# Peptides against a protein of PDB entry 5VJI, part 17

Target 1, 62 residues: chain A of PDB entry 5VJI
Amino acid sequence: NTLVVLHKSGLLEITLKTKELIRQNQATQAELDQLKEQTQMFIEATKSRAPQAWAKLQASLT

## One batch from the design tools (peptide; aimed at target 1 T39)

Design b2_p20_1_s1 (made by RFdiffusion4, then SolubleMPNN; from b2_p20_1, 16 letters changed)
Fold by OpenDDE base, seed 4:
Structure b2_p20_1_s1 (fold): chain B 62 residues (1-62), chain A 20 residues (1-20)
Amino acid sequence: as target 1 above (62 residues)
Amino acid sequence: SEERAALLAAALQSIQSILQ
Protein backbone atom coordinates (compact mmCIF):
# COMPACT_ATOMS: atom_id res chain seq x y z
CA ASN B 1 0.00 0.00 0.00
CA THR B 2 0.94 3.66 -0.04
CA LEU B 3 2.23 3.58 3.51
CA VAL B 4 4.77 0.97 2.48
CA VAL B 5 5.91 3.20 -0.35
CA LEU B 6 6.20 6.17 1.99
CA HIS B 7 8.15 4.13 4.47
CA LYS B 8 10.59 2.81 1.91
CA SER B 9 11.19 6.26 0.47
CA GLY B 10 11.76 7.84 3.87
CA LEU B 11 8.83 10.18 3.40
CA LEU B 12 6.76 8.57 6.12
CA GLU B 13 9.20 9.60 8.82
CA ILE B 14 9.35 13.12 7.45
CA THR B 15 5.58 13.30 7.20
CA LEU B 16 5.05 12.13 10.75
CA LYS B 17 7.63 14.57 12.04
CA THR B 18 5.96 17.35 10.10
CA LYS B 19 2.62 16.41 11.59
CA GLU B 20 4.10 16.61 15.07
CA LEU B 21 5.63 20.00 14.35
CA ILE B 22 2.27 21.27 13.13
CA ARG B 23 0.67 20.02 16.33
CA GLN B 24 3.32 21.69 18.46
CA ASN B 25 2.92 24.90 16.54
CA GLN B 26 -0.81 24.85 17.12
CA ALA B 27 -0.31 24.22 20.83
CA THR B 28 2.18 27.07 21.09
CA GLN B 29 -0.18 29.37 19.25
CA ALA B 30 -2.96 28.48 21.67
CA GLU B 31 -0.71 29.37 24.59
CA LEU B 32 0.12 32.67 22.96
CA ASP B 33 -3.54 33.41 22.43
CA GLN B 34 -4.21 32.66 26.08
CA LEU B 35 -1.44 35.00 27.12
CA LYS B 36 -2.85 37.71 24.89
CA GLU B 37 -6.22 37.34 26.54
CA GLN B 38 -4.68 37.45 29.99
CA THR B 39 -2.77 40.55 29.01
CA GLN B 40 -5.98 42.19 27.89
CA MET B 41 -7.65 41.33 31.18
CA PHE B 42 -4.70 42.84 32.98
CA ILE B 43 -5.00 46.03 30.99
CA GLU B 44 -8.71 46.24 31.70
CA ALA B 45 -8.12 45.61 35.38
CA THR B 46 -5.65 48.47 35.58
CA LYS B 47 -8.06 50.78 33.80
CA SER B 48 -11.12 49.95 35.85
CA ARG B 49 -9.40 49.67 39.22
CA ALA B 50 -12.34 47.45 40.09
CA PRO B 51 -11.78 44.41 42.30
CA GLN B 52 -14.02 42.38 40.03
CA ALA B 53 -11.71 42.90 37.08
CA TRP B 54 -8.74 41.78 39.14
CA ALA B 55 -10.70 38.77 40.32
CA LYS B 56 -11.44 37.87 36.72
CA LEU B 57 -7.76 38.08 35.88
CA GLN B 58 -6.82 36.01 38.90
CA ALA B 59 -9.26 33.31 37.90
CA SER B 60 -7.75 33.16 34.41
CA LEU B 61 -4.26 32.59 35.74
CA THR B 62 -5.02 29.26 37.35
CA SER A 1 4.46 4.98 -16.61
CA GLU A 2 0.85 5.37 -15.66
CA GLU A 3 1.31 2.85 -12.90
CA ARG A 4 4.15 4.84 -11.38
CA ALA A 5 2.19 8.06 -11.66
CA ALA A 6 -0.82 6.51 -9.97
CA LEU A 7 1.34 5.21 -7.13
CA LEU A 8 2.91 8.61 -6.59
CA ALA A 9 -0.46 10.33 -6.64
CA ALA A 10 -1.78 7.90 -4.06
CA ALA A 11 1.28 8.48 -1.91
CA LEU A 12 0.72 12.23 -2.03
CA GLN A 13 -2.88 11.76 -1.00
CA SER A 14 -1.72 9.62 1.90
CA ILE A 15 0.70 12.33 3.00
CA GLN A 16 -2.10 14.87 2.94
CA SER A 17 -4.28 12.58 4.99
CA ILE A 18 -1.55 12.02 7.57
CA LEU A 19 -0.97 15.75 7.94
CA GLN A 20 -4.62 16.38 8.76
Scores: peptide ipSAE 0.307, ipTM 0.796, DockQ to the pose 0.010
OpenDDE base, seeds 1, 2, 3, 5: peptide ipSAE 0.301, 0.306, 0.304, 0.302; ipTM 0.792, 0.798, 0.790, 0.791

Design b2_p20_1_s2 (made by RFdiffusion4, then SolubleMPNN; from b2_p20_1, 15 letters changed)
Fold by OpenDDE base, seed 2:
Structure b2_p20_1_s2 (fold): chain B 62 residues (1-62), chain A 20 residues (1-20)
Amino acid sequence: as target 1 above (62 residues)
Amino acid sequence: DAARQKLLAEAQQRIQSILQ
């Protein structure tokens, strides 16, 4: 059984840990992308005196 | 020798499947 060989060799643990690191990296990247978008909306709101730009920013914070 | 190569190929495929 290939799975048994992977388990006994320690490669299964390394593989599962690597998968978890990939998942964590993807989650962190998604949070970073959201922050970047919020930052851009903040910049646009400060440049534009238009109420709709501030409304978009407010919506992103709720 | 062929059996070893087959086992390695199956192990690599299983690792890739777990990572996805």
Scores: peptide ipSAE 0.303, ipTM 0.798, DockQ to the pose 0.010
OpenDDE base, seeds 1, 3, 4, 5: peptide ipSAE 0.303, 0.299, 0.294, 0.296; ipTM 0.797, 0.791, 0.790, 0.792

Design b2_p20_1_s3 (made by RFdiffusion4, then SolubleMPNN; from b2_p20_1, 17 letters changed)
Fold by OpenDDE base, seed 2:
Structure b2_p20_1_s3 (fold): chain B 62 residues (1-62), chain A 20 residues (1-20)
Amino acid sequence: as target 1 above (62 residues)
Amino acid sequence: SAKRQELLAKWQQSIQSILQ
């Protein structure tokens, strides 16, 4: 049984740990992407001075 | 992570305060 071999060799633990790290990385990346997008909208709003840009930014924060 | 969430929230709150 492959699962038994993986478990006994310690590779299962490494695999599961790796999967968890990937999951955590993906979650962190999603948060970072949100921050980047909101920052970009803020920058664009300050540059354009257009009320639509500020409204868009406001909507993204609510 | 609680720390990451807190940082994100602080940034968002800061921007909101500027808009008000």
Scores: peptide ipSAE 0.161, ipTM 0.727, DockQ to the pose 0.065
OpenDDE base, seeds 1, 3, 4, 5: peptide ipSAE 0.155, 0.146, 0.148, 0.153; ipTM 0.726, 0.712, 0.720, 0.719

Design b2_p20_1_s4 (made by RFdiffusion4, then SolubleMPNN; from b2_p20_1, 16 letters changed)
Fold by OpenDDE base, seed 5:
Structure b2_p20_1_s4 (fold): chain B 62 residues (1-62), chain A 20 residues (1-20)
Amino acid sequence: as target 1 above (62 residues)
Amino acid sequence: SAARAALLAKWQQSIASILQ
């Protein structure tokens, strides 16, 4: 099957590595998005005198 | 040809399943 052919050709390890890189990229992007959100909450908290803005930020860091 | 396209589709699907 395809798996055997890929293995014999040396492409299986490349395919599997590609899969892993895709996974890592997705995970890193998710972390980046979370950081962006936390950064926005931080910015809003610094501009706000409302305790709720700081509470939201603190909750996001838990 | 349709036959070639079908074969390519099978290979593509096989690789896609490995990448999932």
Scores: peptide ipSAE 0.157, ipTM 0.675, DockQ to the pose 0.011
OpenDDE base, seeds 1, 2, 3, 4: peptide ipSAE 0.155, 0.156, 0.150, 0.156; ipTM 0.668, 0.666, 0.671, 0.674

Design b2_p20_2 (made by RFdiffusion4)
Pose (drawn by RFdiffusion4):
Formats: sequence, C-alpha cells, structure tokens
Structure b2_p20_2 (pose): chain A 56 residues (1-47, 54-62), chain P 20 residues (1-20)
Amino acid sequence: NTLVVLHKSGLLEITLKTKELIRQNQATQAELDQLKEQTQMFIEATKWAKLQASLT
Amino acid sequence: TAEKLEVYTQALEKMEEILE
C-alpha cells in the first residue's frame, strides 16, 4: 500500500508538515500585504481624509 | 493637534491588529 510506504519512509509526516508550513507562510504573506497597504496609507497622511474614513 | 494624534494612534492600533 502506497500509503504504508509513504508513512514508513517518513515522507508522509514530512509532507504534512510542509503543507502546514506552506499554509502558514501564505497566511503571513497576506498579513504583510495588508500591513503594507495600511502603512502606505498612514505615511501619506503624515504628509488625511482617507485615513479618517478608513478608521470610521 | 490632540485630534490628529488620536487618529494616528488609532491607525497604528489597527495596523497592530493585522499581526495578532
């Protein structure tokens, strides 16, 4: 059984952990993209209505 | 000046929440 070989070889475990790591990394990429947008909005306003409206 | 500081603080708090 391919599933048995995959398990016994240790690659089943490694595959599952890599998948979860990929998911975590993608979630962090999304947070960063969002943070980048918020930071740019913040910096432009330090140079305003868009910031207020996005808060309220 | 105080109102501006409040709005910038709220913006920073909102940015911090993205990483929570």

Design b2_p20_2_s1 (made by RFdiffusion4, then SolubleMPNN; from b2_p20_2, 15 letters changed)
Fold by OpenDDE base, seed 4:
Structure b2_p20_2_s1 (fold): chain B 62 residues (1-62), chain A 20 residues (1-20)
Amino acid sequence: as target 1 above (62 residues)
Amino acid sequence: DAERQALLAAAQQSIKSIFE
């Protein structure tokens, strides 16, 4: 079948590796987005004297 | 060649299915 052809040509390995790289990139991007959000909450907390802003940040870290 | 083109199309579909 076509998967056998892909395997013999080396394209299957490349395809699977590419898929894994995409997955890893997506996971890293999600972590980065979380960090950006936490950073924004930190900035807001520093601007505010309200304890609620710090509580919100603390909750995001748990 | 029709057979060659059909094989390429099938291979492309197989690759696409791996990412789905």
Scores: peptide ipSAE 0.325, ipTM 0.793, DockQ to the pose 0.010
OpenDDE base, seeds 1, 2, 3, 5: peptide ipSAE 0.323, 0.322, 0.321, 0.320; ipTM 0.791, 0.793, 0.789, 0.791

Design b2_p20_2_s2 (made by RFdiffusion4, then SolubleMPNN; from b2_p20_2, 16 letters changed)
Fold by OpenDDE base, seed 1:
Structure b2_p20_2_s2 (fold): chain B 62 residues (1-62), chain A 20 residues (1-20)
Amino acid sequence: as target 1 above (62 residues)
Amino acid sequence: SAARQALQQQWLQSQQSLLQ
């Protein structure tokens, strides 16, 4: 069957590695997006000087 | 992940076969 052929040719290893790399990339991208959001809230809190903006930022970091 | 675990097992098996 196809699975046996993929395993014997070594392509199964490549396929599984590729899937894992995609997963890791997605996880890293999610962390990056979260950091970008937190950075934006920090910038806005700094600009507004409003206690509410700082409270919102603090809540996002918990 | 399940994919990573499967890859690890395949690699280990391939190494064992090379040592035979």
Scores: peptide ipSAE 0.086, ipTM 0.649, DockQ to the pose 0.015
OpenDDE base, seeds 2, 3, 4, 5: peptide ipSAE 0.083, 0.077, 0.085, 0.068; ipTM 0.621, 0.591, 0.618, 0.604

Design b2_p20_2_s3 (made by RFdiffusion4, then SolubleMPNN; from b2_p20_2, 16 letters changed)
Fold by OpenDDE base, seed 4:
Structure b2_p20_2_s3 (fold): chain B 62 residues (1-62), chain A 20 residues (1-20)
Amino acid sequence: as target 1 above (62 residues)
Amino acid sequence: DAERAALLAAAQQSIESLRQ
């Protein structure tokens, strides 16, 4: 049984930890992408000087 | 059993190296 061999060798723990690190990395990347989008909305709001652009930014921060 | 323990210890060291 391959699973038993992986467990006995400790490679199962490495595999599971690697999967968790990948998940954490993906979550952090999603937060970073959201921040980038919010930054872009801020830039556009400052350029347009339109209340609607500020309202859009405010909605994104809620 | 002792061999398994040594392999698990090596695995834990590898996990710690991935945690950066």
Scores: peptide ipSAE 0.066, ipTM 0.648, DockQ to the pose 0.012
OpenDDE base, seeds 1, 2, 3, 5: peptide ipSAE 0.061, 0.062, 0.056, 0.045; ipTM 0.639, 0.643, 0.596, 0.593

Design b2_p20_2_s4 (made by RFdiffusion4, then SolubleMPNN; from b2_p20_2, 15 letters changed)
Fold by OpenDDE base, seed 2:
Structure b2_p20_2_s4 (fold): chain B 62 residues (1-62), chain A 20 residues (1-20)
Amino acid sequence: as target 1 above (62 residues)
Amino acid sequence: EEERKKLLEEFLQSIKSILE
């Protein structure tokens, strides 16, 4: 079957490693997006000096 | 040729399924 062929050819190992790298990349991208959002909220809080903006930033850190 | 093409498509589909 195809699974046996994948295993014997070495492509199964490469495929599984690729899958893990994709997962790690997605996790890293999510962390980066969160940091970007927090940075934007921080910038807005410093510009407006509105207590609501600081409240939003504080909520994002929990 | 068609049999080879079919086998290749099944092989690629198997890889795709594992990556999902």
Scores: peptide ipSAE 0.140, ipTM 0.676, DockQ to the pose 0.010
OpenDDE base, seeds 1, 3, 4, 5: peptide ipSAE 0.139, 0.134, 0.140, 0.140; ipTM 0.672, 0.665, 0.678, 0.676

Design b2_p20_3 (made by RFdiffusion4)
Pose (drawn by RFdiffusion4):
Structure b2_p20_3 (pose): chain A 56 residues (1-47, 54-62), chain P 20 residues (1-20)
Amino acid sequence: NTLVVLHKSGLLEITLKTKELIRQNQATQAELDQLKEQTQMFIEATKWAKLQASLT
Amino acid sequence: SEEIQEASEELHEASEELVE
């Protein structure tokens, strides 16, 4: 059984962990993209209504 | 991810402070 070989070879475990790591990395990429947008909005306002509206 | 969340919270607080 291919599943048995995958398990016994240690690659099943590694595959699952890699998948979860990929998921985690993608989630952090999304947090960063959002944080980049928020930071840019903040910096422009330091140079205003868009910031207030986005807060309220 | 925890560090990014903390930076986001600090940025939100800083935005509120700027508006005040």

Design b2_p20_3_s1 (made by RFdiffusion4, then SolubleMPNN; from b2_p20_3, 15 letters changed; failed a check: too like the target's own chain)
Amino acid sequence: SQAILDQKKKLTQESLALLK

Design b2_p20_3_s3 (made by RFdiffusion4, then SolubleMPNN; from b2_p20_3, 15 letters changed)
Fold by OpenDDE base, seed 1:
Formats: C-alpha cells, structure tokens, sequence
Structure b2_p20_3_s3 (fold): chain B 62 residues (1-62), chain A 20 residues (1-20)
C-alpha cells in the first residue's frame, strides 16, 4: 500500500511534515484573516467615532 | 505503459488523501 511505499522510500517523514505544515499554514491564515477584520473594525471605529463601532471592536478582542 | 500510468495516478491520489 501507499504507506508501505512511502515508508520504504523515505518519503513518509516528508509527507507527514508537509501535512503538518499545511495545517499550520491554514491556522496562520485564519489568524491573519481575523486580524485583518479586527483592523478594519478599528479603522471604522476611528472614522465614525460612534460608540457602537468601538463596542463592536471591543467585543471582537475577546 | 498504460498500466504504469494508472498505478502512478492511483499512488498520487492516495498520497494526496494522506495530506488532508
């Protein structure tokens, strides 16, 4: 099977590492997207000076 | 050969599945 082939060829370790890196990349991307959203809320809060915008930002920082 | 290509394709798909 594929697992045996990968193990014997020495590629299993690389495959598993690649899988982990993909997962980490996905997690980092999610955090980045969240930060971008929070940044946008911050910008909107500063522009509008509306208490509602600041409250929304504050709620997002939990 | 066609058989080798099919085996390669199968192996590739299985490897991709392991990466998910």
Amino acid sequence: as target 1 above (62 residues)
Amino acid sequence: SQAILEQKKKLTQEMQALLK
Scores: peptide ipSAE 0.168, ipTM 0.691, DockQ to the pose 0.013
OpenDDE base, seeds 2, 3, 4, 5: peptide ipSAE 0.163, 0.164, 0.165, 0.168; ipTM 0.685, 0.686, 0.687, 0.690

Design b2_p20_3_s4 (made by RFdiffusion4, then SolubleMPNN; from b2_p20_3, 13 letters changed; failed a check: too like the target's own chain)
Amino acid sequence: SQAILDQKKELTQQSLELLK

Design b2_p20_4 (made by RFdiffusion4; failed a check: too like the target's own chain)
Pose (drawn by RFdiffusion4):
Structure b2_p20_4 (pose): chain A 56 residues (1-47, 54-62), chain P 20 residues (1-20)
Amino acid sequence: NTLVVLHKSGLLEITLKTKELIRQNQATQAELDQLKEQTQMFIEATKWAKLQASLT
Amino acid sequence: ELIRQNQAQQAELDQLKEQL
């Protein structure tokens, strides 16, 4: 059984952990993309209505 | 590959921190 070989070879475990790591990494990429947008909006306002509206 | 992606994310965090 291919599943048995995958398990016994240790690659089943490694595959699952890699998948979860890929998911985590993608989640962090999304947080960063959002943080980049928020930071840019903040910096432009330091040079305003968009910031107030986005807060309220 | 995941290590390099994590390092790139860390560089983005450092840049954003410096900008703030």

Design b2_p20_4_s1 (made by RFdiffusion4, then SolubleMPNN; from b2_p20_4, 12 letters changed; failed a check: too like the target's own chain)
Amino acid sequence: DLEKQQQELDALKQQLQQQL

Design b2_p20_4_s2 (made by RFdiffusion4, then SolubleMPNN; from b2_p20_4, 13 letters changed)
Fold by OpenDDE base, seed 5:
Structure b2_p20_4_s2 (fold): chain B 62 residues (1-62), chain A 20 residues (1-20)
Amino acid sequence: as target 1 above (62 residues)
Amino acid sequence: DLLKQQQELQALKEELQKLL
């Protein structure tokens, strides 16, 4: 039984832990991308001084 | 919480064992 072999060897635990680490990495990357986008909107808002740019930034922070 | 992670991992192992 492949599952039994994976379990006894510890490879099942390693596999599941690896999948969890990948998930965490993906979540962290998504947060980073969101922060980068928000930073860009902030920069644009400060440069343009247009109320619409600030409104766009505010909407992103909700 | 390392203990929590170990418990979750064990639960996932058991769930997988039931599905396979």
Scores: peptide ipSAE 0.063, ipTM 0.606, DockQ to the pose 0.022
OpenDDE base, seeds 1, 2, 3, 4: peptide ipSAE 0.033, 0.055, 0.028, 0.019; ipTM 0.570, 0.603, 0.560, 0.480; seed 3 fails the geometry check

Design b2_p20_4_s3 (made by RFdiffusion4, then SolubleMPNN; from b2_p20_4, 17 letters changed)
Fold by OpenDDE base, seed 4:
Structure b2_p20_4_s3 (fold): chain B 62 residues (1-62), chain A 20 residues (1-20)
Amino acid sequence: as target 1 above (62 residues)
Amino acid sequence: DLEEKQRELEEQKKELQKLL
């Protein structure tokens, strides 16, 4: 059984940890991208003074 | 024991399947 060989070699633990680190990196990247988008909407809202730009920003924060 | 190691392996298999 390949899974038993991976477990006994310690490679399963490394694989699980690597997958978890990839998942955490993806989650952190998504949060960063959301913050960048919110920052752009804030800048646009301040420049345009348009009520629609503030409504878009508010919708992104809820 | 062998049964405990088998349970641990099955749990790690399920965890791997959640991360894929």
Scores: peptide ipSAE 0.097, ipTM 0.628, DockQ to the pose 0.022
OpenDDE base, seeds 1, 2, 3, 5: peptide ipSAE 0.097, 0.092, 0.093, 0.095; ipTM 0.636, 0.635, 0.632, 0.639

Design b2_p20_4_s4 (made by RFdiffusion4, then SolubleMPNN; from b2_p20_4, 15 letters changed; failed a check: too like the target's own chain)
Amino acid sequence: ELAQKQAELDALKAELQKLL

Design b2_p20_5 (made by RFdiffusion4)
Pose (drawn by RFdiffusion4):
Structure b2_p20_5 (pose): chain A 56 residues (1-47, 54-62), chain P 20 residues (1-20)
Amino acid sequence: NTLVVLHKSGLLEITLKTKELIRQNQATQAELDQLKEQTQMFIEATKWAKLQASLT
Amino acid sequence: AHETITEATETLTEATETLL
């Protein structure tokens, strides 16, 4: 059984952990993209209404 | 990486509230 070989070879475990790591990495990429947007909005206002509206 | 981003987000929120 291919599942048995995959398990016994140690690649099943590694595959599952790699998948979860990929998921975690993608989640952090989304947080960063959002943080970049928020930071740029903040910096431009330091140079205002958009910032107030986005807060309220 | 997620914890660092959360901390950066909290700092930015606080900076935004101070500015406003």

Design b2_p20_5_s1 (made by RFdiffusion4, then SolubleMPNN; from b2_p20_5, 15 letters changed; failed a check: too like the target's own chain)
Amino acid sequence: ARQALLDQKKELTQKMLELL

Design b2_p20_5_s2 (made by RFdiffusion4, then SolubleMPNN; from b2_p20_5, 15 letters changed; failed a check: too like the target's own chain)
Amino acid sequence: ARQALLDQRKELTQKMLELL

Design b2_p20_5_s3 (made by RFdiffusion4, then SolubleMPNN; from b2_p20_5, 15 letters changed)
Fold by OpenDDE base, seed 2:
Structure b2_p20_5_s3 (fold): chain B 62 residues (1-62), chain A 20 residues (1-20)
Amino acid sequence: as target 1 above (62 residues)
Amino acid sequence: ASQALQEQKKELQQKMLELL
């Protein structure tokens, strides 16, 4: 069947490896996005001078 | 996820905490 052919040809391994790389990329990107958001909150908190904003920022970083 | 990048993120977050 097709699955056996894909396995024997090595294409299944390549496909699975590609899927894993995509997953890792997505996970890494999500962490970067979180950091970017926290950086933005940090910048905004420095401008707001509101104690509540600083408290929320601190909570997000811990 | 990249472990190196995750560690760098963590370090930066810690530095941000130190500045609060």
Scores: peptide ipSAE 0.207, ipTM 0.764, DockQ to the pose 0.592
OpenDDE base, seeds 1, 3, 4, 5: peptide ipSAE 0.202, 0.210, 0.203, 0.200; ipTM 0.762, 0.764, 0.762, 0.760; seed 3 fails the geometry check

Design b2_p20_5_s4 (made by RFdiffusion4, then SolubleMPNN; from b2_p20_5, 15 letters changed; failed a check: too like the target's own chain)
Amino acid sequence: ASQALLDQRKELTQKMLELL

Design b2_p20_6 (made by RFdiffusion4)
Pose (drawn by RFdiffusion4):
Structure b2_p20_6 (pose): chain A 56 residues (1-47, 54-62), chain P 20 residues (1-20)
Amino acid sequence: NTLVVLHKSGLLEITLKTKELIRQNQATQAELDQLKEQTQMFIEATKWAKLQASLT
Amino acid sequence: SAVTEASEELLEASQELVEA
């Protein structure tokens, strides 16, 4: 059984962990993209209404 | 995560700027 070989070879475990790591990395990429947008909005306002509206 | 913490800090700083 291919599942048995995959398990016994240690690659099943590694595959699952890699998948979860990929998921975690993608989640962080989304947080960063969002943080980048928020930071740019903040910096421009330091140079205002958009910031207030986005807060309220 | 560190990114979540940085987002919270940025939100607080944005509120403080609006209040000032």

Design b2_p20_6_s1 (made by RFdiffusion4, then SolubleMPNN; from b2_p20_6, 13 letters changed)
Fold by OpenDDE base, seed 5:
Structure b2_p20_6_s1 (fold): chain B 62 residues (1-62), chain A 20 residues (1-20)
Amino acid sequence: as target 1 above (62 residues)
Amino acid sequence: SAVQQQLQELTQQMQQLLKS
C-alpha cells in the first residue's frame, strides 16, 4: 500500500506539511494582492481628486 | 488587517478634505 509506505518513510508528513505551507502561502499572497490593489486605487484617487473616485475607493474597502 | 484599517481611515480623511 502506497499510503503505508509513505507514512513509514516519513514522506507523508513532509507531503502534508508542504501542502499546508502552500495553502498558507496562497492565502497570504491573496491578502497581499488585495492590499496592493487597494493601495493603487488610493493612489489613483489622490491623482484625480474626483469625489467619485474616493467614493469608489471607500466602497472597495468595506 | 491593521494596514487596511489605516488605509480606510486615511481614505476617509482625504475624502472629507475634498468635500470641505
Scores: peptide ipSAE 0.181, ipTM 0.800, DockQ to the pose 0.269
OpenDDE base, seeds 1, 2, 3, 4: peptide ipSAE 0.167, 0.169, 0.172, 0.170; ipTM 0.782, 0.787, 0.789, 0.786

Design b2_p20_6_s2 (made by RFdiffusion4, then SolubleMPNN; from b2_p20_6, 11 letters changed)
Fold by OpenDDE base, seed 5:
Structure b2_p20_6_s2 (fold): chain B 62 residues (1-62), chain A 20 residues (1-20)
Amino acid sequence: as target 1 above (62 residues)
Amino acid sequence: SAVQKQLEELTQQMQELLKS
């Protein structure tokens, strides 16, 4: 069957490794996006200098 | 992460500076 052919050819290992790399990439991208958002909130807080803005930022980082 | 921790520390320092 197809699974046996993929295994013997080495393509199954490549396929599974590719799926794992995609998963890791997605996880890393999500962390990066969160950091970018937090950085943007920091920038906005520095512009406003409003105490409540800093409080909201601090809460978002916890 | 280390970067996130640095951002948290910087945020705290800036907040304390504005309170004083």
Scores: peptide ipSAE 0.102, ipTM 0.738, DockQ to the pose 0.283
OpenDDE base, seeds 1, 2, 3, 4: peptide ipSAE 0.086, 0.030, 0.030, 0.089; ipTM 0.711, 0.486, 0.482, 0.716

Design b2_p20_6_s3 (made by RFdiffusion4, then SolubleMPNN; from b2_p20_6, 13 letters changed)
Fold by OpenDDE base, seed 5:
Structure b2_p20_6_s3 (fold): chain B 62 residues (1-62), chain A 20 residues (1-20)
Amino acid sequence: as target 1 above (62 residues)
Amino acid sequence: SAVQDQLAQLRAQMQALLAA
């Protein structure tokens, strides 16, 4: 059947590896986006000098 | 992931800064 052919040809392995790479890329991108947000909170905290801003930043990092 | 580890380290540094 098709699945057996894909497996034997190696195409299934390539496909699964590609899917995993895509997943890893997406996970890394999500973490980068989170860091960007946390960086922005840090910048705002330094600018405002408000305890609330620092508390918000601290909460985001935990 | 190496990148993910680096991001985690950076967050840890930020936490340490806030705790100081």
Scores: peptide ipSAE 0.163, ipTM 0.730, DockQ to the pose 0.464
OpenDDE base, seeds 1, 2, 3, 4: peptide ipSAE 0.162, 0.163, 0.158, 0.158; ipTM 0.730, 0.730, 0.724, 0.725

Design b2_p20_6_s4 (made by RFdiffusion4, then SolubleMPNN; from b2_p20_6, 11 letters changed; failed a check: too like the target's own chain)
Amino acid sequence: SAVQEQLKELTQQMQELLKS

Design b2_p20_7 (made by RFdiffusion4)
Pose (drawn by RFdiffusion4):
Structure b2_p20_7 (pose): chain A 56 residues (1-47, 54-62), chain P 20 residues (1-20)
Amino acid sequence: NTLVVLHKSGLLEITLKTKELIRQNQATQAELDQLKEQTQMFIEATKWAKLQASLT
Amino acid sequence: SLEEIEEKLEEHLEELEEEE
């Protein structure tokens, strides 16, 4: 059984962990993209209504 | 775009480092 070989070879475990790591990495990429947008909005306002509206 | 925002934030960080 291919599943048995995959398990016994240690690659099943590694595959699952890699998948979860990929998921975690993608989640962090999304947080960063959002943080980039918020930071840019913040910096432009330091140079205002968009910031207030986005807060309220 | 996010790439353009990223470039602007990198340039702004370089300016702040130069000021320090």

Design b2_p20_7_s1 (made by RFdiffusion4, then SolubleMPNN; from b2_p20_7, 12 letters changed)
Fold by OpenDDE base, seed 5:
Structure b2_p20_7_s1 (fold): chain B 62 residues (1-62), chain A 20 residues (1-20)
Amino acid sequence: as target 1 above (62 residues)
Amino acid sequence: SLAEKEEALEAEKAKKEAAA
């Protein structure tokens, strides 16, 4: 069958490895986006010096 | 995992060969 041919050719391994790399890339991107958001909240907290801005930042880190 | 999928494929292949 086609699946056996893909396995024997090594193409299946490459395909599955590629899928895993895509998944890891997506996870890393999500972490980066979260860090960017947290950085923005930190900047806002430092500017306002308001307890509410610090509370918002703290809530994002928990 | 990748290894588990490859193992599952080999198991399916072996099962098919035994049934034939």
Scores: peptide ipSAE 0.049, ipTM 0.707, DockQ to the pose 0.010
OpenDDE base, seeds 1, 2, 3, 4: peptide ipSAE 0.039, 0.045, 0.041, 0.043; ipTM 0.662, 0.701, 0.655, 0.684; seed 3 fails the geometry check

Design b2_p20_7_s2 (made by RFdiffusion4, then SolubleMPNN; from b2_p20_7, 10 letters changed)
Fold by OpenDDE base, seed 4:
Structure b2_p20_7_s2 (fold): chain B 62 residues (1-62), chain A 20 residues (1-20)
Amino acid sequence: as target 1 above (62 residues)
Amino acid sequence: SLEEKEATLKKIKEELEKLK
């Protein structure tokens, strides 16, 4: 069947590995986006000196 | 057969879902 053909050709392994790499890339991108947002909140907190800005930053780090 | 193809596709789908 198709699964046997895919397995023997190595395409199944490539497909599964590709899906895993995509998942890992998505997770890494999400972490990067979170860090960017936290960086922006830090910048805003330092500029405004407003307690609410620091509170927002603190909440994002928990 | 059609049944074998359907079973194969189901198995592939299950394996791919594990990686989501």
Scores: peptide ipSAE 0.060, ipTM 0.596, DockQ to the pose 0.013
OpenDDE base, seeds 1, 2, 3, 5: peptide ipSAE 0.054, 0.055, 0.050, 0.050; ipTM 0.555, 0.608, 0.563, 0.547

Design b2_p20_7_s3 (made by RFdiffusion4, then SolubleMPNN; from b2_p20_7, 9 letters changed)
Fold by OpenDDE base, seed 2:
Structure b2_p20_7_s3 (fold): chain B 62 residues (1-62), chain A 20 residues (1-20)
Amino acid sequence: as target 1 above (62 residues)
Amino acid sequence: SLEEKEEQLKAEEEKLKEEL
């Protein structure tokens, strides 16, 4: 069957590895986006000097 | 048999998925 052919050719291994790399990339991108958001909250907190902005930043770091 | 080989290959691929 197709699975046997894919396994024997090595393509299935490559496919699975590729899927894992995509997953890892997505996870890393999510972490990066979170860091960007936290950075923006930090910038806003420093600009406003308002307790609410600092509280929002603190909540994001937990 | 071919069926047995297919089952073995499926088991190996499941192990590979766990390693990734």
Scores: peptide ipSAE 0.058, ipTM 0.666, DockQ to the pose 0.011
OpenDDE base, seeds 1, 3, 4, 5: peptide ipSAE 0.054, 0.053, 0.054, 0.055; ipTM 0.653, 0.647, 0.649, 0.662

Design b2_p20_7_s4 (made by RFdiffusion4, then SolubleMPNN; from b2_p20_7, 9 letters changed)
Fold by OpenDDE base, seed 4:
Structure b2_p20_7_s4 (fold): chain B 62 residues (1-62), chain A 20 residues (1-20)
Amino acid sequence: as target 1 above (62 residues)
Amino acid sequence: SLAEKEKKLEEEKKLKEELE
């Protein structure tokens, strides 16, 4: 079957490793996007001095 | 045969589950 062919060719190991790397990349990208959003909220909080902007930032850090 | 086709489909399903 296809699984046996992939295993014997060595492509199964590469496929599984690639899948794991994609998963890790997606997780890292999500963390990066969250940090970018938090940075923007921090910038807005410092500019406006509005209590609601600081509250929004604090909520994002929990 | 029908049994062979069913077996191949099950093997393909297992492969897809492993690759998810």
Scores: peptide ipSAE 0.073, ipTM 0.625, DockQ to the pose 0.011
OpenDDE base, seeds 1, 2, 3, 5: peptide ipSAE 0.072, 0.070, 0.072, 0.071; ipTM 0.634, 0.631, 0.639, 0.627

